# Peptides against a protein of PDB entry 4AID: the designs that were tried, part 13

Target 1, 242 residues: chain A of PDB entry 4AID
Amino acid sequence: FDIKRKTIEWGGKTLVLETGRIARQADGAVLATMGETVVLATAVFAKSQKPGQDFFPLTVNYQEKTFAAGKIPGGFFKREGRPSEKETLVSRLIDRPIRPLFVKGFKNEVQVVVTVLQHDLENDPDILGMVAASAALCLSGAPFMGPIGAARVGWVDGAYVLNPTLDEMKESKMDLVVAGTADAVMMVESEIQELSEEIVLGGVNFAHQQMQAVIDAIIDLAEHAAKEPFAFEPEDTDAIKA

## One batch from the design tools (peptide; made by RFdiffusion4, then SolubleMPNN)

Design b1_p9_2_s1 (from b1_p9_2, 7 letters changed)
Fold by OpenDDE base, seed 5:
Structure b1_p9_2_s1 (fold): chain B 242 residues (1-242), chain A 9 residues (1-9)
Amino acid sequence: as target 1 above (242 residues)
Amino acid sequence: MVINPYAKA
């Protein structure tokens, strides 16, 4: 087993990104851990485009399977088969920032699957899932212009809190999820309780600054464990306007 | 500039 691991301290928690132990049949696979929350992200892409493919066929599936709920007191057997509202929302949160980062003209099928393997009831697996998905795509060799980082920002006792726990979030006046590259914010999603625009914009900037350590960790992991880039030449779409 | 570590030099 050629296992590569990157470990960083992030927001007062240990973030671990691991590849090479499980899901080796995927193009990229990352096991991400923060606290006792554990997610597996897998990225798979088709090596050819389907005839007549007119759109980029990216599918992102985030799943909180019942076995992760075995540590959740009161986690009833969720009926397997239909995404929960949370799973649907988090799938979109992952999709939104990654979709525009694929090379223009790439229309091979891409599937990202994020599976929550363990939940500690403190660290929400959504941010961890975004980070893991980014890392898995980077490792895959897909023409993805990542990595993205992601962060949740709370506002507790008049201060920004990076990746607040589920208990800290009860006292938070802000639930701000940001995703971005080293250079740009790609996505903002926010639920805000009576805060100024200045505090919110400051939260976006704080998130973008704090996610740089995650971006750097993904790059370092990719330098040591990424597959060879998929040979893709974008069609020169400027040549068809003559 | 997003450093694509996979951009062929």
Scores: peptide ipSAE 0.021, ipTM 0.558, DockQ to the pose 0.169
Fold by OpenDDE base, seed 2:
Structure b1_p9_2_s1 (fold): chain B 242 residues (1-242), chain A 9 residues (1-9)
Amino acid sequence: as target 1 above (242 residues)
Amino acid sequence: MVINPYAKA
């Protein structure tokens, strides 16, 4: 087993990104831990395009498994079947920032699966799932122009809080989820209570600044553990304009 | 509010 691990301090918590122990059949697989919340992200991509494929077939599935549900607040015994509302929302939060970062013309099937393995009741697995999905894609060899980072920002007692706990979020006037690259904000999702636009924009900037350490951690992990890039040459679409 | 900088206007 060639296990690679990156550990950073992030928002006063230890973030661990690990590869090589689990899901080795995937193109990329990352076990991510923050506190006692643990997620597994896997990335798999087809090595060929389907005949007649006209769109980019990216599927993102965030899943909170029933074995972890004993530590998930409000964790109903999910019957096998339809994603919960939370799983659907978080799958979209992961999809939105990663989808535009695939090389134009790449239309091979890509599947990203994020599975919550453990929940500590403090750290929400959504942000961790976004980070893990980014890392898994960067390790996969897929033509993905990541990494992305992600952060949640709260507003508690007149200050920004990076990745507030579920308890701190009860006191927060802001639930701001941001995802981005080193250079750009790719996605913002926000729920706010009576805050100025200035505070919200400051929260986006704060998130983007704070996620740089995560981006750097994914890059460092990828330098040590990424597969060779998949040889993808986009068809010269400029030749069709003649 | 979703700010997508790549949302085509």
Scores: peptide ipSAE 0.013, ipTM 0.493, DockQ to the pose 0.039
Fold by OpenDDE base, seed 1:
Structure b1_p9_2_s1 (fold): chain B 242 residues (1-242), chain A 9 residues (1-9)
Amino acid sequence: as target 1 above (242 residues)
Amino acid sequence: MVINPYAKA
């Protein structure tokens, strides 16, 4: 197996991005690890557009499988077949920043699947899932103008905390999730307890700065393991309006 | 919107 791996220190934790071992039938596949939390992201895209396709058919599915449920709080009652509220929310958190980054006019079906394989009860798999999905898309050859990075920021004891643990989040006055490219913030989602706008804006800036190391790690992995870019030329839709 | 549903209120 030609296994490529990138390892970085990120917020005092080791982040590992790996490709080439699992899901080799996907266009892109990344195994991401932080602590003992492990996710698998896969990206698959159709090589042609369906007849009559009028919108971009992107599907993002985040899943916490039952074999990880022994370490997932509240996982004991997932009746097989419906996404939990968390799975629905995290699927949207992944979808929101990646959807605008596809080349305009690309209407081939794209499926991103993020599967939680292990949970350590400290590191939330949502941020790790966002990073892994970005990496899988960059490896796939899809016309995706990523990578994105992602970060969670807490506010604990009057300081910013990068990717707080589930226990540190109990003491946090902020749950701020940011996703972005090297150059821009693409998505902010926040829950805030009576903090100033200055602290919140500082948190967004802190997140965007801290995610650069992740963006660079995805780029380095893609340079060594990406598939050839899919040959896609957008039809000049401006020529039909004349 | 609860971003982290494991963060106890």
Scores: peptide ipSAE 0.006, ipTM 0.401, DockQ to the pose 0.021
Fold by OpenDDE base, seed 3:
Structure b1_p9_2_s1 (fold): chain B 242 residues (1-242), chain A 9 residues (1-9)
Amino acid sequence: as target 1 above (242 residues)
Amino acid sequence: MVINPYAKA
């Protein structure tokens, strides 16, 4: 197996991005680990557009598999075939920042699947899932203008905390999820308790700064393991306005 | 830097 791995220290935790061992049938596949939380992201895209396709058919599916239910809170009560509220929310958190980054005119079907394989009950798999999905897309050869990074920011004891644990989040006055490219913030989602706008904006900036190490790690992994880019010509949208 | 060939310069 030609296994490529990138390891970084990130927020006082080891982040591992691995490709080449699992899900080789996907266009891109990344096993991401932080602490003992483990996710598998896969990206698959169609090599042609469907006849009459008028919109970009991106689907994102975050799922906590039943085999991991003994390691994931609430996993035993999940009915097959309906996402939980958490799975629906996290699927949207992954979708929102990646959707705008596909090349204009690309209308081939894209499916991103993020599967939680293990949960340590400290590190939430949502941020890890966002990072893994970004990495899987960058490896796939799809016309994706990533990578994105992602970070959660807490406010604990009057300071910003990068990717607070589930226990630290109970004491946090902020749950701020940010995703972005090297150059831009693409998505903010926040729950805030009695904090100034200045502290919140500072949290967005802190997240964007801290995710650069993840973006660089995805780039380094892709330089060694990405597939050849899919041959696609962007629609000349200036020609349709004439 | 992985040059996405679709990155508009």
Scores: peptide ipSAE 0.022, ipTM 0.606, DockQ to the pose 0.201; fails the geometry check

Design b1_p9_2_s2 (from b1_p9_2, 7 letters changed)
Fold by OpenDDE base, seed 1:
Structure b1_p9_2_s2 (fold): chain B 242 residues (1-242), chain A 9 residues (1-9)
Amino acid sequence: as target 1 above (242 residues)
Amino acid sequence: MVFNPYARA
């Protein structure tokens, strides 16, 4: 197997991004690990547009209900149930920052699937899932103007904390999720308890700074493992206005 | 133009 791996230290934890071992049938596939939390992201895109497709058909599906028998909190395997509220929310957290980064006029079907394979009960797989989805898209050859990075920021004991543990989050006055490119913040989601706007804005800046190492790690992985870019030329919709 | 997803604008 031609396995490519990037490892970085990130917020005092080891982040590992790996490709080439599993899900080889996908256009892009990344196994991401932080602590003992493990996610698999896959990206698949259609090589043609469906007749009469008027909108960009992106589907993002985040799933925690996988066969990690024994390490996922809440132990009731409803094998065929509706997505949980968490799964729905995290699917949206992944969708929001990536959707605007596709080349304008690309209307081929894109499917991103993030599967939690293991959960350590310390590191939430949502941020890891955002990072893995970004990496999988960059590897796929899809016309995606990524990568995105992502970070969670807490406010604990009067300081910013990068990707607080689930236990540290119980004491945090802020749950701030940020996603962005190297150059821009693309998405902010926040739950805040009695903090000033200055602290929140400082948290966004802190997140954007801290995600640069992840963005660089995705780029490095993609330089060594990405597929050839899909040949896509957007139809010049401006030529119809002349 | 070949889309380079890694071309930093």
Scores: peptide ipSAE 0.019, ipTM 0.612, DockQ to the pose 0.659
Fold by OpenDDE base, seed 4:
Structure b1_p9_2_s2 (fold): chain B 242 residues (1-242), chain A 9 residues (1-9)
Amino acid sequence: as target 1 above (242 residues)
Amino acid sequence: MVFNPYARA
């Protein structure tokens, strides 16, 4: 097995991005670990467009499997087949920042699946899932103009906290999830308790700064492990509207 | 810098 691994320190935790061990049938696959939380992201894309496809068919599926339910609160009550509210929300959080980064005119089916394999009850799999999905897409050869990074920012005791633990989040006045490229913020989602707009904007900037190390780690992994880029020529749609 | 998969072409 040719296993490629990138390890960084991120917010006082070790982030590990690994490829080449599992899910080799995917176009891209990344095992991401932070603390004892472990996620598998897979990216698969169709090598042709469906006849009559008029929109970009991206599907993102974040899922917490029942085998991880021994560590996931309430995991035993997840009826197989319906996403939980969390799974639906996190799937959308991953979708939002990645969707605009595909090459214009690419309408091949893309499926991103993020599976929580282990949960430590401290590190939320959502941020890790966003990072892993970004990495898997960058490895896949799909026409994806990533990577994205992601970060959660808390506000605890008058300071920003990068990727607060679930326990630290109980004391946080902010739950701010940011995703972006090296150059731009692509998505913000926030729940805020009586904080100024200045503190929130500062949190977005803090998140964007802190995710650069993750973006760089994904790039480094992709340089060593990415598949050959899929040969895609966008149709010059500008020539048909004249 | 954004990882451009096509920058290798």
Scores: peptide ipSAE 0.023, ipTM 0.668, DockQ to the pose 0.173
Fold by OpenDDE base, seed 3:
Structure b1_p9_2_s2 (fold): chain B 242 residues (1-242), chain A 9 residues (1-9)
Amino acid sequence: as target 1 above (242 residues)
Amino acid sequence: MVFNPYARA
């Protein structure tokens, strides 16, 4: 077992990113923990393009498995088959910021699967899932120009709160999810209760600043555990227009 | 093109 682990303090909580223990058959696999919430992200990519593939076939699946149901709200026997509304929304939150970061012309099938293994009822698995998916892709050798970081920002008692607990979110006037690279914001999703544009923009900036520590942690993990880059040369699409 | 700049050289 060659287990690599990165641990950081993030928003007053311990974030752990681990690879090498679980899902070794994936191209990249990361076990991420914050509090007692635990997610497994796996990244798998095809080593060739399918004949006639005209679009980039990225699939992102966030799932809350029934074995974690003792700690997952709504944990009645979800029939295998249809994602819940939450699973659909979180899958989209993960997809949106990562999709643009694949090298142009790469059309090999990519599958990202994020599985909630444990939920503490305080730390939402969505942000942790975004971070874990980013880390798994960076470890995979896929032509992914990450990492991304992610953060949730609340507005509680007239201040920004990084990754508020589910209980703190009940008192929050803002649910702001931000994802980005070191240099750019890639995605914003927000639900806001009558806050000024200045406070919202300040929340985006706060999120982007706070996610840098996560980006750096993913880089440090990848420097120690990433696979060799997949040998891919993008087709020179500019040569076909001449 | 090195797509994983964090892979150990």
Scores: peptide ipSAE 0.022, ipTM 0.643, DockQ to the pose 0.244
Fold by OpenDDE base, seed 2:
Structure b1_p9_2_s2 (fold): chain B 242 residues (1-242), chain A 9 residues (1-9)
Amino acid sequence: as target 1 above (242 residues)
Amino acid sequence: MVFNPYARA
């Protein structure tokens, strides 16, 4: 088993990104751990485009499995077969920043699946799932111009808090989720309680700064474990203007 | 080192 692992300290917690142990049938697979929260991200992409495919067929599925639900508040009663509101939301949070980073003209099917394997009741799997999905795509060989990082920012006692615990979030006046590349913010999602625009913008900047360590960790993992890039030549869009 | 042009250089 060729297991590659990257470990960093991030926001006072240990982030571990691991590949090579699980889901070897995927193009990319990453086991990500923060505290005792554990997610598995897998990326699979088709090696050909379907005839008549006119759009980029990216699907993102974040799921909290019933076996992990024993530690997830409200997880005990998830009816199998439909995503919860949370699962739908987090799937979108992952989709939004990654979708624009695929090479233009790439219309092969891409499936990203993030599965929560363990929850510690402190660290929300959503941010970890975003990070893991980014890493899995970078390892896959898909024409994905990542990585993205992600961070949650809270505002507690007049300060920014990186990836607040679920308990700290109860006291937070801000739930700010940011995803971005090293150069750019790609997505912001925010729930804010009576904070100035200045504090919110400062939170976005704080998130983008703090996610750089994660981006670097994904790059380091990819340097050691990424598959060969898929040979994709974008169709010359100039030929459609004739 | 296989340069992955899709992983940031």
Scores: peptide ipSAE 0.026, ipTM 0.685, DockQ to the pose 0.308; fails the geometry check

Design b1_p9_2_s3 (from b1_p9_2, 8 letters changed)
Fold by OpenDDE base, seed 5:
Structure b1_p9_2_s3 (fold): chain B 242 residues (1-242), chain A 9 residues (1-9)
Amino acid sequence: as target 1 above (242 residues)
Amino acid sequence: MVINPYKLA
């Protein structure tokens, strides 16, 4: 099996992006690991548009399957069922920054599925899931103008912390999730406890700077493992010149 | 301008 792997140091942790081991039937598939937290992102897209398709049919599903619960104290069998509040939130966090980056006029069905395979109870799989979804889309050949990076920023002891642990987050006055491209911030989601706008804006800038290493890692992985770009001509050629 | 880096391969 041709397995490609990119490894970087990111926020004092090893980030691993791997493709070619599992989910080979997907258009793109990435195993992402940080600490002992492991996610699988898969991207699948239809090779034709449905007749009369008026909107871009992107579906993003983030799932914390019970297989990760083998290390979670008190994680009794949640039956396969309605998404949790967290799963619904993280699915939206992944959807928001990627949706605008598809080529205008592309209305083929796209499905992104992020599955938490393992959780270390230290590293939250949400940021890892965003990174993995970005990487899987870049590998897929879909007309996606990525990659995106993502980062969580905390404010602990008067400093920014990149991807704080779940324990560090208890002491954090900020939970700031940022996603963006190399050039632009695409999404901000924030929960803030009595911090100035200056600290928050500084956190967005810090996140955007720190995610560049992840963007570069996804690009390097895709240079070695991406499928051929899907032959798609956008309806509006003027949007490519901007 | 978000460049799709994969158009150059």
Scores: peptide ipSAE 0.019, ipTM 0.564, DockQ to the pose 0.176
Fold by OpenDDE base, seed 1:
Structure b1_p9_2_s3 (fold): chain B 242 residues (1-242), chain A 9 residues (1-9)
Amino acid sequence: as target 1 above (242 residues)
Amino acid sequence: MVINPYKLA
């Protein structure tokens, strides 16, 4: 098995990005680990556009499968078939920053699936899922102008905390999720309790700085394991609406 | 030609 792995220290935790062991039938597949939280991201894209396709058909699906249910608090056997509120929210958190980064005029079907395989009850799989989805797209050969990084920022005891644990988040006055490229913030989602705009803006900047190590790790993994880029040329008709 | 920005030459 040709397994490629990148390991970094990130916010005092070991982040591992691995490809080549599982889901080899996908265009891109990444197993991401932080602590004992483990996610699998897969990216698949169609090699042709459907006749009459007028919009970019991106589907993002985040799933917390029952294999993790031995550790997930509130692990009621939710009947197979409807995404939870969390799964729906995290699917949108992944979708929002990646959707704008596809080449204009690309209307081939793209499916990103993030599956939580294990949860440690300390490291939330949402941030890890965003990172893994970004990495899987970069490996796929799809016309994706990533990578994105992602980070959660807390405000605990008057300081910024990178990717706070679920227990530290109970004491946090901020839940700030940021996603971006090396050069730009693409998405901010925030829940804030009575903090100044200065602290919030400082949190966005802190997140964007801290995600650079993740972006660099995805690039390094892609240099060693990415598929050849899909040959895509946009039809001239989508270029005329600039 | 979409240059893959991660093909560092």
Scores: peptide ipSAE 0.024, ipTM 0.556, DockQ to the pose 0.308; fails the geometry check
Fold by OpenDDE base, seed 2:
Structure b1_p9_2_s3 (fold): chain B 242 residues (1-242), chain A 9 residues (1-9)
Amino acid sequence: as target 1 above (242 residues)
Amino acid sequence: MVINPYKLA
């Protein structure tokens, strides 16, 4: 086993990104841990485009499996079936920032699967899932222009809090999820209770600053563990202007 | 190191 691990302190918590132990059949696979919350992200991409493929076929699936559900709030025995509302929402949170970062003209099938393996009841696996998905894509060799980072920002006692616990979020006037690259904010999702636009914009900036350490951690992991980049030549779009 | 060579384009 060629296990590679990056560990950073992030928002007063240990973030661990690990590859090489699990899901070795995927193009990229990352086990991410924050506190005792654990997610597995896998990225798989087709090595050819399907005939007649007209759109980019990216599928993102976030899932909270029943074996992890014994510690997930509201995690009743989900029979295998339709994604929950949470799973659907988090799948979209992961999809939104990564989709535009694929090389233009790449229309090979891409599947990102994030599986919650453990939940500590403090750290929400959604942010961790976004980070893990980004890392898995960066390791995969897919033509992905990441990494992205992600952060949740709370507003508690008149201050920004990075990745508030589920208990701290009860006291938070803001649930702000931000995802971005080193250079740009790619996605914002927010629920806000009577806060000024200035505080919200400050929260976006705070998130983008705080996610840089995660971006750097993914880069460092990829420098050690990434597969060779998939040789993709975009079709010469100059031939469509004739 | 360029993780993706298309980042240089």
Scores: peptide ipSAE 0.020, ipTM 0.588, DockQ to the pose 0.247
Fold by OpenDDE base, seed 3:
Structure b1_p9_2_s3 (fold): chain B 242 residues (1-242), chain A 9 residues (1-9)
Amino acid sequence: as target 1 above (242 residues)
Amino acid sequence: MVINPYKLA
């Protein structure tokens, strides 16, 4: 097994990004760990466009599987069928920042699957899932203009907290999820309890600064483990305006 | 930096 691993300290926690051990049949696959929370992200893309495909067919599926249900809140035996409200929400949180970063004109089917393998009841797998999905896409060879980083920001005792625990979040006046590239914020999702716009904007800036270490870690992993880029030429959209 | 070759255009 050619296992590549990147480890960083991030918000006082160890983040591990690993590839080459699991899901080797995917275009990209990353096992991400923070605390005792563990997620597997896989990226798969079609090598051709379907006839008559007019939109970009990206599917993101976040899953909290039943084998982790002994550690996942609300993990009763869900029948194979409909995603939970949480699984639907997190799938959307992952989709939103990555969708704009695919090369224009790329209409091959892309599937991103994030599976929670373990939950520690402290570290929410959503942020870890966003990071793992970004890393899996960067390893895949798909025409993806990532990486993205992601961070959750809380406001506890008059300070910003990076990736607050589920217990710290009960005391937080802010649940701010940010995703972005090195250069830009791509997505903000926020639930806020009576905070000033200045504190919220400061939280977005704090998140974007703190995610740079994760972006750099994904780049370093990809330098050692990425597949060759898929040969795709973007549509020359200037040639159709003449 | 792993340059997705599309980032250099």
Scores: peptide ipSAE 0.026, ipTM 0.625, DockQ to the pose 0.218

